# Peptides against a protein of PDB entry 8OXM: the designs that were tried, part 66

Target 1, 371 residues: chain A of PDB entry 8OXM
Amino acid sequence: FKAEFRLAGGVNLPKIIDCVGSDGKERRQLVKGRDDLRQDAVMQQVFQMCNTLLQRNTETRKRKLTICTYKVVPLSQRSGVLEWCTGTVPIGEFLVNNEDGAHKRYRPNDFSAFQCQKKMMEVQKKSFEEKYEVFMDVCQNFQPVFRYFCMEKFLDPAIWFEKRLAYTRSVATSSIVGYILGLGDRHVQNILINEQSAELVHIDLGVAFEQGKILPTPETVPFRLTRDIVDGMGITGVEGVFRRCCEKTMEVMRNSQETLLTIVEVLLYDPLFDWTMNPLKALYLQQRPEDETELHPTLNADDQECKRNLSDIDQSFNKVAERVLMRLQEKLKGVEEGTVLSVGGQVNLLIQQAIDPKNLSRLFPGWKAWV

## One batch from the design tools (peptide; made by RFdiffusion4, then SolubleMPNN)

Design b1_p12_3_s4 (from b1_p12_3, 5 letters changed)
Fold by OpenDDE base, seed 4:
Structure b1_p12_3_s4 (fold): chain B 371 residues (1-371), chain A 12 residues (1-12)
Amino acid sequence: as target 1 above (371 residues)
Amino acid sequence: MAELERAIAEAR
């Protein structure tokens, strides 16, 4: 290890450390404290398995359909080491950085990211109709710019085209795998894009198995397919390559039902893997930027009285796990809203749900569904 | 460009 560390931004102030391996290669690592990386580590293992399934299928292999993975080494329940995703940037940083975000650079007369957030926060407790109207106003005055990522990074037209296809395939694969695993919507800071490959890396996998639906503001989309995510695909948007890659990914997932169910079952019943949403985690994920100042959780550990019968907790947990498995089985059978759909029908429904401005307008404003 | 992009997107 080098003696020097850098701070990464963010609330938990993760430490960037440089390590020299026994091979003489320098490797950058991210050390997180006060964070449980076990869920990230487990989800990376599931992604590696999904990648194995995708590589076994000739059609998905030919399309190079993969979900990007990174190394996670949990050190404790509250600390671990992550592989630093070198050469990646958060899509949120590229798009809506306060100083030099792509929206500000390419659309200087549009609403600022702050104005958009303020408008949506003002209606957060309002009707769905009022949220929708304000969301449409925000969308009209905050036009997508993510197409410029590939244009800035890849000056050669042939490379640009190839990288835009790599991006589109990465979005498709991660969207369908993310839907199957119930990752839901993804905050714009929790999606990295590789500046060399144009592939997405999903980080901070703290919401899985549709636990986003039980947040104080429930998730309403199967995955993040916001206007900027679509804009990065270019002129065809969700049609053509994206749709076909979703369908081919879904075909592999559905054809691998038994394998996926067996592995998710093992994970859901692993006592070392807490995937359930707790109230504190739910509050943290949907905290207001203004409320960050006061909640020092003085968790005074006077844990005396919650002798809730272990039996009732176990029965409640088992019923949640069973519901997750049943819903996973339904997804893998193409059961949506009580109807069995073809792969194309299911993928179409998911795309429509993900791009529906009524669904997007109902998301937590902190997750910036207009980006 | 747009038609070529569409045609290539349809062919892949």
Scores: peptide ipSAE 0.000, ipTM 0.321, DockQ to the pose 0.015
Fold by OpenDDE base, seed 2:
Structure b1_p12_3_s4 (fold): chain B 371 residues (1-371), chain A 12 residues (1-12)
Amino acid sequence: as target 1 above (371 residues)
Amino acid sequence: MAELERAIAEAR
């Protein structure tokens, strides 16, 4: 390895290290401490399986529908090494960086990202009606700008069109597969965009199997389809390419139900894979220091091995696993709210749920639903 | 290895 490391930003201060391989190639790696990368590693394997299913189908293969994956090597329950996604940037960094974010550059008269966050934090404990009203005011005064990503990076019109198409396909594929797997915590720092391909890379896969719904502020959307995400698709938005790619992805997932159920069943009952939400993880996910509230409780995480009786843990775990499998089976059958939907009907419902300002206004402010 | 082990130990 090189003797020097850099800190990546964020709470856990992950170390960026450069290594020279036996092939003489330099490779950047991210070393995370205080984080369990086993869930990320497992979810990357599931994404690779989904990619295999998508490549076997002629219609999804022709559309190049894939989820971007990265290498994860868990080293312990609290440490591991990630492949550095070279040439990627968090969508939040591009959109809402304090110095040079796209919103500040293209919409200097709109509310600042800080003003939007402050307004939504002030109503966090208020009624759903008050949250909705403030969210609509924020949205009116914070207009989407993500269309400018492809315009800045791709000056040739033919390349620009191809990259916008690649982006739209990547959003569609990751949205549907993410929904099937119940992927949560899709805030603007957990979604990277590749500056060369315009494809999305989903990172920090620690909220899966709808465990985002049991957070102190429950997740209310099936995937991230916020106004900036839609703006990046261009004039057609969610219509045309995005919708068709969602439908074709959903068709492959539904037609692969037995394979997906078998894989997820093996994972849910793997004693090495803790996918369940615990109270400390839930607090950590919704007490992010990017929300500059001065409450640093130094909760020393050492003392609460509550000796729950092993039998009651196993019975509770099995009942949660069974509920996750039942809900996965419902999704793969097109059962939504007790009704069996066609692929087009199910995809339409999911799009409507994801873009509904009532659902978006109820999200945790750190999710930045106005971006 | 030793540098990676140190980087892991300091990340704990």
Scores: peptide ipSAE 0.000, ipTM 0.428, DockQ to the pose 0.039
Fold by OpenDDE base, seed 5:
Structure b1_p12_3_s4 (fold): chain B 371 residues (1-371), chain A 12 residues (1-12)
Amino acid sequence: as target 1 above (371 residues)
Amino acid sequence: MAELERAIAEAR
């Protein structure tokens, strides 16, 4: 390893270390010391399996539908090493960086990211109607700019077009697979974009199997399809390429039902894999300070594992696991709200749910649903 | 190993 490290920012202050491999190549790694990376490692394995299924199908293979994966090596319950996603930037960093974010650069007369956040925080405990009204005011005064990502990075028109297609395909694939797996906490810092490929990399996979729905402020969207995410697709938005790639991904997932259920079942019953949302984790996820700069000392909650009687824990765990498997089976059958939908019908419903301003206005303000 | 263990220890 190199003797020096850098801080990546964020609450947990991950350490960026550089190592030289036996092949003489330098590799950057991210060392986390306050996070359980086991869930990230498991979810990366599931994404690799989904990629294998997508590569077997001719239509998805032809479209190069894939979820970007990275290597995760858990070292303990609170530490591990991540592959540094070299050449990626958080979409939040590109869009809403306080100094030089794309919103500030392209829309200097719009509300600042801070003004938007403040307005939504002021109504966080208000009615759904008041949240919706303020969210619509924020959206009117904070117009999408993510189209400029591909325009800045890809000056050649043919390359620009292909990269915008790669972006749209990546959003579609990750949205549908993320929905099937119930991936949550898709805030703007948990989604990276590759500056060379325009593909998305989903990080911090600690909210899965619809555990985002049991947060103090429940998640109300199936995936992130906010105005900037759509703006990055260009003039067609959610229509054409995005919709077709969602449908083709959903077809492969539904046709792979038995394989997906078997793998998720093994994971849900693995005693080494705690995927359940605990109250402390739930509070932590929705109390994150907006600015990565305020080092609040993480209270060493001594996990006094309240020795709950093993029997009551096991029965409660098994019932949650069974419910997750049942809901996964419903999704893979196209059962939404008690109705069996076609692939096109299911994808349409999910898109409508994800773009609905009423659903978006109900999200936790830290999710930044107006971005 | 030792440098990684140190980086992990300093990340705690």
Scores: peptide ipSAE 0.000, ipTM 0.434, DockQ to the pose 0.039
Fold by OpenDDE base, seed 3:
Structure b1_p12_3_s4 (fold): chain B 371 residues (1-371), chain A 12 residues (1-12)
Amino acid sequence: as target 1 above (371 residues)
Amino acid sequence: MAELERAIAEAR
């Protein structure tokens, strides 16, 4: 280890450390304190298994369908080391940075990211109809610009085309695998893009197994397929390459049902793995930026010896785990809303659900569904 | 979390 560390930004001020390996290579690492990295570590292992399944299939291997993974080493229930993902940027930083974001640069006459956020926050407690109307007004006055990411980074036309294809494949693979695992909280800061490969890196895997549906504002989309995500694919949008890559990913997942169920079953019943949504986590994920001032994390979790009967907690947990496994089995059989769908039918339904402005308008404003 | 993950993204 080098003797020096840097602070990353943010509330928990994680430490950036440089390590020299026995191979003489420098490896930068992030040390996170006051956070449980076990869920991230578990989800990364599941993603590695999904990548193994995708590499075994000739069609998905030829398409280079993979989920970008990172190394997570939990050190305790509240600390761990993360492998740093060099040369990536949050899609939110590229798109909606207040100073130099792509929306401000390419659409200076559109609504600002702040104006869009404000308009959606004003209707947050209103009817679904009022949310939809304001969301449509925001979308009309905030046009997508994510096509410019590949145009800025890749000046050679042949490289540009290859990288846009890599992006589209990465979105497709991560969307389908994320849907199967019920990955939530896909806001614009929880998705990184690699500036060299144009592949996505999904981060903060703390909302899984459809636990986003039990948030105070429920998640209404299977994955992030917002207008900017689609704009990055170019003129074909969700058609052609994206759809075919989703179908081929879904085919491999469905054909691997027994393996995926067995792995997820072992994880759901691991007493060391808390994947359930708790009320405090739910409040934190949907907290307003204005409320950041009052929640000093001084709630020492020590004093609530609520001797809830271990039996009632265990029975409630087992029922939730069984429901998650049943829903995972349904997804892997193509059962949607009580109907058995083909791979193409299931993928089509998921795409339609993800792009539906009625679903997008109902999301928490912090998710930034207009981006 | 986003800055942590930007800090998972700048050190590889």
Scores: peptide ipSAE 0.000, ipTM 0.335, DockQ to the pose 0.053; fails the geometry check

Design b1_p12_4_s1 (from b1_p12_4, 6 letters changed)
Fold by OpenDDE base, seed 5:
Structure b1_p12_4_s1 (fold): chain B 371 residues (1-371), chain A 12 residues (1-12)
Amino acid sequence: as target 1 above (371 residues)
Amino acid sequence: LLEELERAKAEV
């Protein structure tokens, strides 16, 4: 380890440490304090397994469909080491950074990111109709710009086209696998983009197995497919490459039902893997300060000895675990709202749900559904 | 859990 460290910033002051491996390679590591990295570590293992399934299938292998993974080493219940995703930037930093964000650069006459957020916070406690109207006004005055990421980073037209395809494939793969696993909290700081590959890296995996639906403001979308996410795909948007890559990913997941169920079952009943949402974690996720671009750690609620009878906790836990497994089995059978769908029908429903401005308008304002 | 979330919202 080098004697020098950088602060990544933030309330919890994570430390970026450079280390030289036994292979002579320099690697950056992020040391988080006051954060339980066990969830991230487990979800990275699940993603690696999904990648193995995707590499076994000829159609997904030919398309190079993968979820980008990073190394996680949990050190304690409140600390760990992450592999720093070198050459990545949060999509939120590129799009809506206060000084040099792409929205400000390319759309200087649109609403500022702050104006958009303020408008959505003012209606946060209002009706769904009022939220929808204000969200549509925000969207009209905040036009997508994420197409410019690939245009800025890849000047050669052939490379640009290849990287835009890599981006679209990465969004498709992570969206479908994220949906199957019930991955939530997909705000613009929890999704990194690799500046060289144009692939997405999903971080902060502490909201999984649809636990985002039990947040104080429930999550209403299966994955992040907001206007900027779509704009990065180029002129075809969700049609063509994205849809086909979603369908091929979903086909592999559905054909791997037994493997996925067995592994998720083992994880749900692992006493070392706390995947359940707690009230303090839920409040923390939806009270985050807006302007902190930083990796805010989930505070574990260790200090409330709620004298819940051990029996009532265990029965509640088992019922939640069973419900998660049942819902996972339904997803892998293509059961949506009591109807069995084809792969194409299921993928179409998920795309429509993810792009629906009525669903997007109902999200927590900190999720930035207009971006 | 939802009732506990609503209680926790009332305490903050």
Scores: peptide ipSAE 0.000, ipTM 0.292, DockQ to the pose 0.079
Fold by OpenDDE base, seed 1:
Structure b1_p12_4_s1 (fold): chain B 371 residues (1-371), chain A 12 residues (1-12)
Amino acid sequence: as target 1 above (371 residues)
Amino acid sequence: LLEELERAKAEV
């Protein structure tokens, strides 16, 4: 370990440390304090298993369909070591950085990211109709620019084309695997893009198994497929490569139903793995930037009164776990809204749900569904 | 220039 550390920013002040391995290679690591990294570690293991399934199938292997993973070593309930994703940038940083964001650079006459957020926050407690109208106004005055990521990073046309395909495949794989695991919508800072591979890395996996649907503002999309995410695919958008890669990923997931159910069952009943949404976590995930000042977690709420009978807690937990497994089984059977769909029908429904401006307009404004 | 480069890259 080097004696020096850097701050990565954010409320928890994670420390970036440089380490020389026994192999003489320098490796950057992120030391998080105050966060439970066990959920991230578990989800990385599930992603590795999904990758193993995708590599066994000839069609997904030929397409190089993988979900990107990073190393996580949980040290305690409030500390761990992450592999720092060197050569990645948050898509939110590339798109909506206040100084040099791609929207500001390529669309200087559009609404600022702040103006968009303000407009959507003003209607947060309004009707779905009012949210939709304001979202459409925001979208009209905030046009996608994520196509420029590959154009800036890959000057050679042949390399650019291959990297745009790698991006599209990465979005497809992560979207379908993310849907199966119930990751839902993803904050733009929690999706990293690799500047060399154009592949996505999903970080901070604290919402899984559709727990985003029980947030104060429930998620309304199966995965993040916003206008900028689509724009990065180029002129074909969700058609062609993306759709085919989603279908081939879904086919492998559905054909691996028994394996996926068994794995998720073991994880859901692991007493060391708390995947359930709690009220404090829900408040933290949907906190307003203005409210950051007052929530000192006075962790001094006496743990005394939550002696709900251990039996009633265990019964409630088991019922939630069973419901998650049932919904996972439905997804893997292609059961959507009580109807059994083909792989193509299921993938089509998920794409339509993810790109529907009515669904996007209903998302929590902090997650920036217009980006 | 960027739209021309985009068109040229999209045609390849």
Scores: peptide ipSAE 0.000, ipTM 0.270, DockQ to the pose 0.016
Fold by OpenDDE base, seed 3:
Structure b1_p12_4_s1 (fold): chain B 371 residues (1-371), chain A 12 residues (1-12)
Amino acid sequence: as target 1 above (371 residues)
Amino acid sequence: LLEELERAKAEV
């Protein structure tokens, strides 16, 4: 290990360290403290399996449909080492950085990211109608700019076109696989973009198996397909390449039902894999910036053995695991709202749900659904 | 979960 480290920023102050391998190669590592990386490690293994399924199918292989993965080595329940995703940036940092964000650069007369967040926080406890009206006003005065990412990074028109296709394919693959696995908490800091490949890297996989639906403000979209995400696809938006890549990904997932169910069943019943939403995690994920002053999570969660009767916990856990497996089986059969859909019908429903401003307006303001 | 969340908020 080198003696020098850098801070990556954020509340947990993760350390970027450079290590020299036995092969003499330098490798960047992100050391996270106070985070349980076991869920990230497990979800990366599931993504690798999904990638294997996608590579076996000729139609998805020809389209190079993959989820980007990173190496995770959990060291303890509260520490681990991540491969640092060198040459990636959070989409939120590119779009809504306070000083140099793309929205401020390309749309200087629009609302600031802070004004948008403030307006949505003011209506957070209001009716769905009031939330929708304010969300539409925010969206009208905060226009998408993510098309400029590829235009800034790729000056050659042929390279630009290929990178925009790589981006669109990455969004499609990650959206469908993320939906099948019930991946939540897809805010703009948990999605990185690779500055060389234009592919997405999903990080912080701590909300899976639709556990985002049991948050105090439930998740109302199957994946992130916000206006900036769509703007990055170019003039065709969700039509053409994106839709076809979603359909081909969904076809492979549905045709791999037995394999996916078997893998998820083993994971759900692994006593070392805590995928369930707990109250402290729910509080942390949907904490308000105004509440930051008092709630230092002194996760001195060492000693509260809440001796809940082990029997009642086990029965409740098993019933939740069974419901997750049943819902996964429904998704893989194309069962949506009690109706069996074709691959095209299911993908269309998911796209419509993800872009619906009524669903987007109901999300927690920290998710930044207007971005 | 919500009742447990409100309990957890009262303990902090």
Scores: peptide ipSAE 0.000, ipTM 0.296, DockQ to the pose 0.084
Fold by OpenDDE base, seed 4:
Structure b1_p12_4_s1 (fold): chain B 371 residues (1-371), chain A 12 residues (1-12)
Amino acid sequence: as target 1 above (371 residues)
Amino acid sequence: LLEELERAKAEV
């Protein structure tokens, strides 16, 4: 290891370290402290399996449909080493960085990211109607700019076109795989874009198996398909390449039902894999800026006394696992709201749900559904 | 370059 480290931004202040392998190659590593990387590691394994399924199918292989993975080495329940995704940037950093974000650069007369967040926070406890109206006002005054990512990074028109297609395919693959695995919406800082490939890398996979639906502000979209995500696809938006890639990905997932069910069943019952949402995790994921001051968790270790009967915990856990498996089976059969849909019908429903401003307006404002 | 990019956008 080199003696020097860099801080990556973020609350947990992850350390970027350079290490020299036994092969003499320098490798950049991200050392996270205070994060449980086990869920990330498990989800990377699931993504690798999905990639194997996608690679076996001729139609998805020809389209190079893959979900980007990164190397995770969990060291403890609160530490691990990640492959630092060198040459990636968080979509949120590109779009809404306070100084040089693309929204500020290309749309200087639009609302600031702060103004948008403030407006949506003011209505957070209001009706769905009031949330929708304010969300529409925010969207009208905060126009998408993510098309400029590929335009800035890829100056050659042929390369630009290829990279825009790679981006669109990456969004499609990650959206459908993410839906099947119940990843839900993704915070804009937890989606990285590769500056060379234009492919997405999803990080911090702490919400899976639809656990986002049991958050204090439940998820209302199957995946992140916000206006900027769509804008990055170019003029066709969700039509053409994106839709076709979603359909081909969904076809492979549905045709792999038995394999996916078996894998997820093994993971859900793995005693080392805590995928369940807990109240502390829910608070952390939906923490308000106002609440940052008081929650120094002096987790005094001593409240061992909740001897919840092991039997009731196990029965509750088993019922949650069974519900997750049943819902996964429904998704893989194309069962949506009690109706069996074709692949095209299911993909269409998911796209419509993901882009619906009524659904987006109901999301947690901290996740910036207007971006 | 911008006009080539806009043309490339229109062809897609």
Scores: peptide ipSAE 0.000, ipTM 0.295, DockQ to the pose 0.015

